# Peptides against a protein of PDB entry 1IK9: the designs that were tried, part 90

Target 1, 211 residues: chain A of PDB entry 1IK9
Amino acid sequence: MERKISRIHLVSEPSITHFLQVSWEKTLESGFVITLTDGHSAWTGTVSESEISQEADDMAMEKGKYVGELRKALLSGAGPADVYTFNFSKESCYFFFEKNLKDVSFRLGSFNLEKVENPAEVIRELICYCLDTIAENQAKNEHLQKENERLLRDWNDVQGRFEKCVSAKEALETDLYKRFILVLNEKKTKIRSLHNKLLNAAQEREKDIKQ
Target 2, 207 residues: chain A of PDB entry 1IK9 as posed
Amino acid sequence: MERKISRIHLVSEPSITHFLQVSWEKTLESGFVITLTDGHSAWTGTVSESEISQEADDMAMEKGKYVGELRKALLSADVYTFNFSKESAYFFFEKNLKDVSFRLGSFNLEKVENPAEVIRELIAYALDTIAENQAKNEHLQKENERLLRDWNDVQGRFEKAVSAKEALETDLYKRFILVLNEKKTKIRSLHNKLLNAAQEREKDIKQ
Target 3, 195 residues: chain B of PDB entry 1IK9 as posed
Amino acid sequence: MERKISRIHLVSEPSITHFLQVSWEKTLESGFVITLTDGHSAWTGTVSESEISQEADDMAMEKGKYVGELRKALLSVYTFNFSKESAYFFFEKNLKDVSFRLGSFNLEKVENPAEVIRELIAYALDTIAENQAKNEHLQKENERLLRDWNDVQGRFEKAVSAKEALETDLYKRFILVLNEKKTKIRSLHNKLLNA

## One batch from the design tools (peptide; made by RFdiffusion4, then SolubleMPNN)

Design b2_p14_6_s1 (from b2_p14_6, 7 letters changed)
Fold by OpenDDE base, seed 2:
Structure b2_p14_6_s1 (fold): chain B 211 residues (1-211), chain C 211 residues (1-211), chain A 14 residues (1-14)
Amino acid sequence: as target 1 above (211 residues)
Amino acid sequence: as target 1 above (211 residues)
Amino acid sequence: SEIEKKLEELVNKS
């Protein structure tokens, strides 16, 4: 089961932060349970897949698009953009929400909620879920932090080896050329010496023929 | 201000999860505000630095060690180790907690709490803090995840460059030696040819002298 | 390296 808790402001009680919990299996499209609380009272309602489909049809909206709007409204809370307005009557237990566009507001959905007999249990469970989520996120953060530190060490190690390899390649090239020049110069000197010996021998022969 | 919310079980109400909030400035040693809730009622108390010092002295415990025990008891909740036992009387508003060692339990601290008139406000604020903490931790997780992906890309890039550098160093060494061997063999052949010409010239001279 | 040895051998045999 997936769950999201969001802060909302009700038009009827804008000074009192309400909490909207939505719980669903796999996808919001399959239906969901909605729970509203003000920290004292709680109200719950179930929305079936059939109701979601019917609301999408009544709105002449494609089901996937409608579910996408439900997800934004119910799971994001009243985001900083004030795009969604929430209404609830404690007397009728009727919850409805609107999408505010620049020129038009329209009702996106409505639910009949039922007052929970033991709101304290619902509130405790909601706080427990928040604390569990905090603990899970902290454990994930610690894991990611350790992984970042590992990756950074590994990067520094390979970078240092790479820089040494670059320098060693340049040094190897330079050293090999120096050694090769020395050996070539020795062979060139030996060739010159042998050529001079041949020239001298030829000059001596020409002298011996001329007596 | 720092804050921690923990789950605790009261000896008097072990079936009802209570939430213990502790709030402090910089260090727990400077004093703290404690808030207890069961999701319906809330109780608050203030513990001064002077009271912490007095309790440490009365326990004949070093202040830093005592604060360390307070931190474990009040900020970790009843951890899975059942090391800390919590007691609260709703009638007397007296909260006390014990450390359970294998052979001895001792009272670690006690506080007089006051019943909050508007527990719903305290509960709403507590839930708001939990939701804010979840959002902050999620943002941190997303940041760390992106950083991990960056570091992994950077590592793969440098690793690939390093492997290419290693291979290029080996190829350079092999290529330079092949080129050098070709040039050296040419010079060796020229030296041998010149030596043979000198030997032939010497043999012809020896023939001309014997003739 | 084996190649350094071959170069030294090539230098010394010459």
Scores: peptide ipSAE 0.017, ipTM 0.840, DockQ to the pose 0.241
Fold by OpenDDE base, seed 4:
Structure b2_p14_6_s1 (fold): chain B 211 residues (1-211), chain C 211 residues (1-211), chain A 14 residues (1-14)
Amino acid sequence: as target 1 above (211 residues)
Amino acid sequence: as target 1 above (211 residues)
Amino acid sequence: SEIEKKLEELVNKS
């Protein structure tokens, strides 16, 4: 089971934050349980897959698109952009919500809720779920933080090895060229010396021919 | 202000999960506000720094150690090890908690609470805080996840550059040595050729003298 | 390396 709790404002009670809980199995399309609370009273209703399909048909909306709107309305919370308006009558237990576009508002859906006899149990369970979610998210956060620290160390280690490799490559090139030049110059000097000896020997032979 | 909410079980109502909220400024030692709720009723009390000091003195416990026990009892929640027992009388609004060691239980502290007139407001605010904390932790988790993915990419990039640098160093060394050997061998061949010319010139001169 | 050894040998024989 999946679950989402969000804050909503009811048009009838805009000063009192309400909480909308939605619970479903795998997909919101398969139906869901909706729970509304003001921290004192609670109301619950079950919405079937057939009701979702019927509402989509009544709206002349493709089911996947309708479910997408339900997901935005019911799971996203009242995002700061008042795109979704929630209405609830405590007397009739009738819940309905509208999508507000700039020039057009239209009803997205409506549900009959039932007043919960023991709202405290629903509220306690809701708070428990919030606390469990906080604990899970904290544990995940600590894990991700440790992983970040590991990855940063590993990056620094490889970066340092890379920089050493670059420097070692440059040093190697420089050293090899220096050694090469030294040996080459020695051989060039020897070649020049041998040429001079050959020239001298030729000059001596030319002197010996001239008696 | 800092805040922590935890689940507790009261000895008087072990089947009903209660929620203990503690709010403080910077340190628990400076005093705190405690709120207890069962999802229907709420009770609040303020604990001053002087009361904390007095309780520490009455226990003959060093203040920092006592505050450490308060932190474990009141902020850690009932960890699965029933080390802390919570007691509350709804009639007297007297809250007290004990530390249970294997062979010894002792009272850690006690507070007079006051019944909140509008518990729904306290409960709504508590749920709001939980939802805000969930949202903050989710945003932090998404940030850490993106950072992990970045660090992993950066690590792979540097690792790949490092491996290329190692291979390039080995290739450079091999190429430079090959070129060096070729040029050296050329010079050695020239030196040998010049020596042979010198030997031949000497032999020709020796023939010319015998003639 | 074997190349370094060959180079040293080349330097020393030279």
Scores: peptide ipSAE 0.017, ipTM 0.841, DockQ to the pose 0.216; fails the geometry check
Fold by OpenDDE base, seed 3:
Structure b2_p14_6_s1 (fold): chain B 211 residues (1-211), chain C 211 residues (1-211), chain A 14 residues (1-14)
Amino acid sequence: as target 1 above (211 residues)
Amino acid sequence: as target 1 above (211 residues)
Amino acid sequence: SEIEKKLEELVNKS
């Protein structure tokens, strides 16, 4: 089961933060349980896949688009633009929400809720879920931090090996050329010496022919 | 202000999860506010630095060690070893906790609490703090994940450059030696040719002298 | 390297 808790403000009680819990199996489209609380009382209702489909049809909206608007309204809380307004009557247990567009507000959805007999149990379970979520997120954060530190070490190690490889390549080329020049110069000196010996032998032969 | 919320079980009500909030400025040693709730009622008390020091002295414990035990008891919840047991009387508003050692349990501390007149406001604020903490931890986790992905890309880029550098170094050495061998063999051939010319010139001169 | 040995052999045989 997936769950999201958000804070909302009711039009009737704008000074009192309410909490909206939505719980669903795999996808919000397949239906959900909605729970509203003010920290003293709680109200719960179940919305079926058929009700979601019917509400989309009544709005002449494509189901996926409607579910996308439900997700923004119910799972995000009042986004910073107050694009969604929430209304609840404690007397009728009727919850409805509107989308505010530039020139027009329209009802996006409505739910009949039931007052929970033991609101303290719902509130305790909600707090437990928040604490569990915090603990899981902290453990993930610590893991990601340790992995980040490992990756940084591994990067520094490879970077240092790469820089050494670049320097060693340049040094190798320079050293090989220096060694080659030495050997080549030795062979050039031997060639010059042999040419001089040939010239001397030719001059001696020319002297011996001239007697 | 720093804050920690933990779940605890009271010896008197082991079936009902309670929540223990501890709030402090910079260090727990300088005093703290303790709040207990069952999701319906709330109780609050303030513990001063002087009370913490007095309790450490009464226990004949070094203050830093005592504060370390307070931190484990009050901020960790009931750790998996149930090393700490919590007791609260709703009638007397007296909260106390014990440390269970292998053979002995002893009272670690006690606080007089006051029943909160508006528990719903305390509970709402507690839930708000949990939701804010979740949002902050999610944002940190998303940031760390993106940084982890960046570091992995940067590592792969340097690793690929390093492997290319290693291969290029080996190829360079092999190519330079092949080129050097060609030039060296040319010079060796020239030396051999000049030696043969010297031998021929010596043989011709020996024929001319015998003539 | 084996190539260094071949170069040394080339130097010495020459």
Scores: peptide ipSAE 0.017, ipTM 0.840, DockQ to the pose 0.241
Fold by OpenDDE base, seed 1:
Structure b2_p14_6_s1 (fold): chain B 211 residues (1-211), chain C 211 residues (1-211), chain A 14 residues (1-14)
Amino acid sequence: as target 1 above (211 residues)
Amino acid sequence: as target 1 above (211 residues)
Amino acid sequence: SEIEKKLEELVNKS
């Protein structure tokens, strides 16, 4: 079961924050349980998949689009101010909400709720869920923080090894070339020396032929 | 102002989860506001720094240690089961709690609370704080997740560059040695050829002198 | 160094 609690303002009681809880199984389309509370009273209703389909049909809206609007209205919390208007009659227990567009407002949905006899139990369970969610999110945050710190250390270690590898490659190339030049110059010197010896021997032979 | 909400069980009402809110300025030692609720009624009290000091003195406990115990009792939420026992009289509005050790239980502190006239307002504000905390923690979680994904990419990029650098260093060394051997062998061949020419010239001169 | 040893081996083998 998935659950979302949001704060809403009712048109009839704009000074009193209400809390709208929606609970559903996997998808909101399959139906949901709605609970409204003002911190003193609570009201609950069940909305079936058939009721969602009927509301979509009554609106002449494609079901997937309608469910998308329900998700925005009921689960997004206080979205941008004034996009959705919530209404509730404590007398009739009739809950309805409207989507407000610049040029058009229309009723998006309506639900019959029932007054909860023991609202304190519903409120306690709601607070428990909030506290449990906080604890779970804190544990996830601490885990992600530790993982972030680990990844940063691992990045610094590899970066330092990479920089050492680059420097070692350049140093290796430079050292190899220096040593190779020394050996090559020694061999070039030996070649020059042998050529000079050969020239001297040829000049001596030319002198011996000329007596 | 810092705030912590925890669920507690009262000895008098063990079947009903209560919520203990503590609010303080920077340090719990400087005093705090305590609020207790069962989701229907609420009770609030202010505990001053002087009262905390007096309770520490009455217990013959060092103030820093006493504040450390207050922090564990009042802020840790449901710590390990049964370490702290909470008591509240709705009639006297007297709240007290005990620390339970294996061989010793002792009263850790007591507070006079006042019944809140409008508990719904306190409950609504408490739920609002929980929802705001959830939203803040979700935003932090999303940020940490994105940062984790970034650091993982950056780590993979540097690791891949490091592996390429290692391979390139080994390939460079191997290629340089191969090229150096070729040039060196060419020079050695030239030295051998020049020595042979010098030997032949010496043998011809020895023939001309014997002639 | 290992490089020195390889260079000496190169000079002597060739």
Scores: peptide ipSAE 0.018, ipTM 0.840, DockQ to the pose 0.397; fails the geometry check

Design b2_p14_6_s2 (from b2_p14_6, 8 letters changed)
Fold by OpenDDE base, seed 1:
Structure b2_p14_6_s2 (fold): chain B 211 residues (1-211), chain C 211 residues (1-211), chain A 14 residues (1-14)
Amino acid sequence: as target 1 above (211 residues)
Amino acid sequence: as target 1 above (211 residues)
Amino acid sequence: SEIEKELEKKVEEA
């Protein structure tokens, strides 16, 4: 079961933050349980897939688009101000909400709720869920932080190895060229020496032929 | 102001989860506000630094150690079962808690609370704080996740550069040695050729002198 | 160095 709690403001009670809990199985389209509370009273209703389909049909809206609007209205916490207007009558237990566009407001959905006999139990369970969610998110944060620190260390280690490899490559190239030049110059010197010996021998032979 | 909400069980009402909120400025030692709720009623008390000091003195406990025990009792959520026992009388509004050791239980602290006239407001504010904390923790999680993904990419990039650097170093060494051997062998061949020419010239001169 | 010995060895073998 998935759950989302959001704070909402009712048109009839704009000074009192209400909490809207929505709970569903896998998809919101398959139906959901809605719970409203003001911290004193609570109201619950079950919305079926058939009711969602009927509301979409009554609005002449494509079901996937309608469910998308339900998701925005009911699950998107305190979204940007005034896009959705929530209404609830404590007398009729009738909950409805409107989407406010620039030039048009329209009713997006309506639900019959029932007053909970023991609101304290619902409120306690809601607070427990919030605290459990905080604890889970804290554990995830600590895990991600430790992983981030690990990856940063691993990055620094590889970066340091890479820099050493670059420097070692340049040093190797420089050393190999220096050594190569030394050996090559030795061989060039030997070639020059042998050429001079050949020239001298040829000049001596020309002198011996000329008595 | 720092705040922590924990679920606790009262000895008098073990089947009903209570919520203990503690709020303080910078340090718990400087005093705190405690709020208890069962989701229907709420009770609040202010504990001063002087009261904390007096409780530590009455216990003959070093103040820093006592504050450390307060922190464990009041801020460590549902810690391991049964280390701290919480008691509250709704009639006297007297809250006290005990530390349970293997062979000894002792009263760690006691606070006079006052019943809140409008518990719904306190409960709503508590739920708001929980929802705000969830939203903040979610934003931190998303940030840490994105940073983790960034660091993983950066690590892969440097690792790939390092592997290329290692391979390029080995290839450079191999290529330089191959080229060096080719040039060296050319010079060795030239030296051998010049030596042979010198030997032939010397043998011809010996023939001309014997003639 | 090991590189010196390899260079000398490769120069002698060549």
Scores: peptide ipSAE 0.018, ipTM 0.843, DockQ to the pose 0.463; fails the geometry check
Fold by OpenDDE base, seed 3:
Structure b2_p14_6_s2 (fold): chain B 211 residues (1-211), chain C 211 residues (1-211), chain A 14 residues (1-14)
Amino acid sequence: as target 1 above (211 residues)
Amino acid sequence: as target 1 above (211 residues)
Amino acid sequence: SEIEKELEKKVEEA
């Protein structure tokens, strides 16, 4: 089961933060349980997939688009505050919410809730869920931080090896050229020496022919 | 102000999860506000730095060690559950906790609390703090995840450049050796040709002298 | 160096 808790303000009690818990199986489209609390009382209701489909049809809205609007209204928490207006009557246990557009407001959805007999249990479970979520997120943050530190070390190690490889490539090229110039110069000296010996032999032969 | 909320079980009501909120300025040693709630009622008390120092002295414990034990008892939440036992009387508003060691249990601390007149406000504020903490931790998780993805890309880029540099170094060495062997072989062929010319010139001179 | 000896050797054999 997935769950989201959001803070909302009711039109009837704008000074008192209320909490809207929505719980669902895999997708909000398959239905959900809604729980409202003011920290003293709690109210709960179940919305079926058939009710969601019927509300979409009554609005002449495509089901996926309607579920997208439900998700924004019920799960966004501190979304842009004034786009959705929430209404609840404690007497009738009727909850409804409106979408406020620039020139038009319309009712997006409505739910019949039931007053919870033991609101303290609902509130305790809600706080437990928040604390569990905090603990899980903290553990995930610590893990991600350690992984970032590892990745940064690994990057620095490879970067340092890369820089050494670049420098070693340039040094190797320079060293090989120097060594080959030495060997080539030795061969050039031998060629020059042999040429001089040939010239001397030719001059001696020209002297011996002239006797 | 720093804050920690923990779930605890009271010896008197072990089936009902209670919540212990501790709030302090910079360090727990300078004093703290303690709030206990069962999701219906709330109790609050203030513990001064002088009371913490007095409790440490009464226990014949060094203050830093005592504050370290307070931190484990009051802030650990789901630490190893059975090391600290919590007791509260709703009639006397007296809260005390014990440290359970293998062979000895001892009272670690005690606080006089006051029943909160409007527990719903305390509970709402506690839930708000939990939701704010969740939102902050989620934003931090998303940031750390994006940073991990960046660092992984950067690592792969440098690793790929490093591998190319290694291969290019080996290829450069091999290519330079091949080119230099060609040039050296040309010089050797010239040396051999000049030696043969010298030998022929010597043989011709020996014929001319015998002539 | 070993490289110089290999070069000299390749220069002697070649």
Scores: peptide ipSAE 0.018, ipTM 0.842, DockQ to the pose 0.553; fails the geometry check
Fold by OpenDDE base, seed 5:
Structure b2_p14_6_s2 (fold): chain B 211 residues (1-211), chain C 211 residues (1-211), chain A 14 residues (1-14)
Amino acid sequence: as target 1 above (211 residues)
Amino acid sequence: as target 1 above (211 residues)
Amino acid sequence: SEIEKELEKKVEEA
């Protein structure tokens, strides 16, 4: 089961933060349970897949687009620009919400809720879920932090080895060239010496023929 | 202000999860505010630095050790092995807790609480704090995840460059040796040819003298 | 170095 809790403000009670819990299985399209609380009372309603389909049809909206709007409204609260307005009557237990755009305001959905007999249990469970979510997210953050520290060490180690490899390549090339120049110069000196010996021997032979 | 919310079970109501909020400034030693709630009622008490010092003295415990025990009891709930037992009387508003060890059980601390007139406001604020903490931890998680993915890419890039550098070093060494062997062999062949020419010239000169 | 020994050896053998 997936769950999201959001803060909402009701048009009838704009000074009192309410909490809207939505719980669903795999997809919001398959239906969901909504729970509204003010920290004293709680109200719950079940919305079926058939009701979601009917509301989409009544609005002449494509179902996937409608579910996308439900997700934005119900899982994100009013949104960053108060795009969604929420209404609830404690008398009728009727919950409805509107989407507010620059040139259009329209009802997006409506649900009948039922007052919970033991709101304290629902509120305790909601707080438990929040605490569990905090603990899970903290454990994940500690894991990711340790992994980041590991990856940073591994990167520094490879970077240092890479720089040493570059320097060692340049040093090897320079050293090989120096050694080969020495050996080549020795062989060139020996060739020059042998050529001079040949020239001298030819000059001596030409002197011996001239008596 | 720092804050921690924990689940606790009261000896008088073991089936009802209670929530213990502790809030403090910088250090728990400087004093704290405790709020207890069952999701319907709330009770609050302020514990001063002087009360913490007095409780440590009454227990004949070093203050830092006592604060360490307070932190374990009040910020972690019962702990992983039910090390701490919590008691609260709604009638007297007296809260006390015990540390349970194998051979010793002792009272660790006690506080007088006051019933909150508007528990719904305290509960709403507690839920708001939980939701804010979830949002902050989620944002931190997303940041750490993106940083992890960045560091992994950077590591793979440097590792691939390092492997290419190693291979390029080995290839350079092999290529230089091949080229130098060719040049050295040419010089050796020229030296051998010049030695043979010198030997032939000496043999011809010895023939010319015998003639 | 091993490189020097291989160079010397190849220079002596050649």
Scores: peptide ipSAE 0.018, ipTM 0.843, DockQ to the pose 0.413
Fold by OpenDDE base, seed 2:
Structure b2_p14_6_s2 (fold): chain B 211 residues (1-211), chain C 211 residues (1-211), chain A 14 residues (1-14)
Amino acid sequence: as target 1 above (211 residues)
Amino acid sequence: as target 1 above (211 residues)
Amino acid sequence: SEIEKELEKKVEEA
């Protein structure tokens, strides 16, 4: 089961932060359980897949788009941009929420909630879930941090090897050329020496023929 | 202000998860505010630095060690190893906790708590803090994940450059040696040719003298 | 390298 807890403000009690929990299996489209609490009382309602489909049809909205709006409203809470307005009557146990567009507000959904007899249990379980989520996220953060440190070390190691390889390539080229020049100069000197010996031998022969 | 919320089990109510919030400034040693809740009622107490010092002295424990034990007891909750036992009387508002060693339990600390008049506000604030902590941890997780992906790309890039550099170094060495061998062989052939010309010239001279 | 040694040998034998 997936779960999201969000803080919301009710139009009827704007000074009191309420908490909206939504729980679902696999997808929000399959239906969900909604729980509302003010930290003292709790209210719960179940929304079926058929109700979601009916609400989408009644709104003349494509089901996937409607579920997308439900997800934004119910799982994001009142985002910083007051795009969703939440209303709840403790007397009627009727919960409804609106999407506020520039010129028009429209009801996005409504649910009948039932007052929970033991709100403390619901609140405790909600806090437990928050604490579990914190612990899981902390463990993930520690893992990611250690992995970042590993990746950074590995990057530094290969970078250092790469720089050494670049320098070694340049040094190799320079050294090979120096060694080659030395050997070539020696061979050039031998060729010059042999050529001079041939010229001298030819000049001596021309002297011996001329007596 | 730093804060930690932990779940604890009270000896008097082992079936009901309680939540222990500890709030402090900079260090737990400077004193702290403790809040206990069962999701319906809340109790608060303030522990001063002087009380912590006095408790450490009364226990004949070094202050830093005592604060270290307080930190384990109050901030870790009942860890999975039942090392700390928590007791609370709703009637006396007396909270005390013990450290369980193999053969001896000893009282690690005790606090007089006061019942909060509006527990719902305390519970709402506690849930808000949990939700804020979840959001902060999620943002950190997303950041660390993106950074891991960056570091992995950077590592793959430099690794690929390094492998190319290694291969290029080996190829350079091989190519330079091949080129050098070709030029050296040409010079060796010229030296041999010149040497043969010198030998032939010497043999012809020896024939001309014997004739 | 073996190639360096072979090049050195071929230079010395020459």
Scores: peptide ipSAE 0.017, ipTM 0.842, DockQ to the pose 0.232

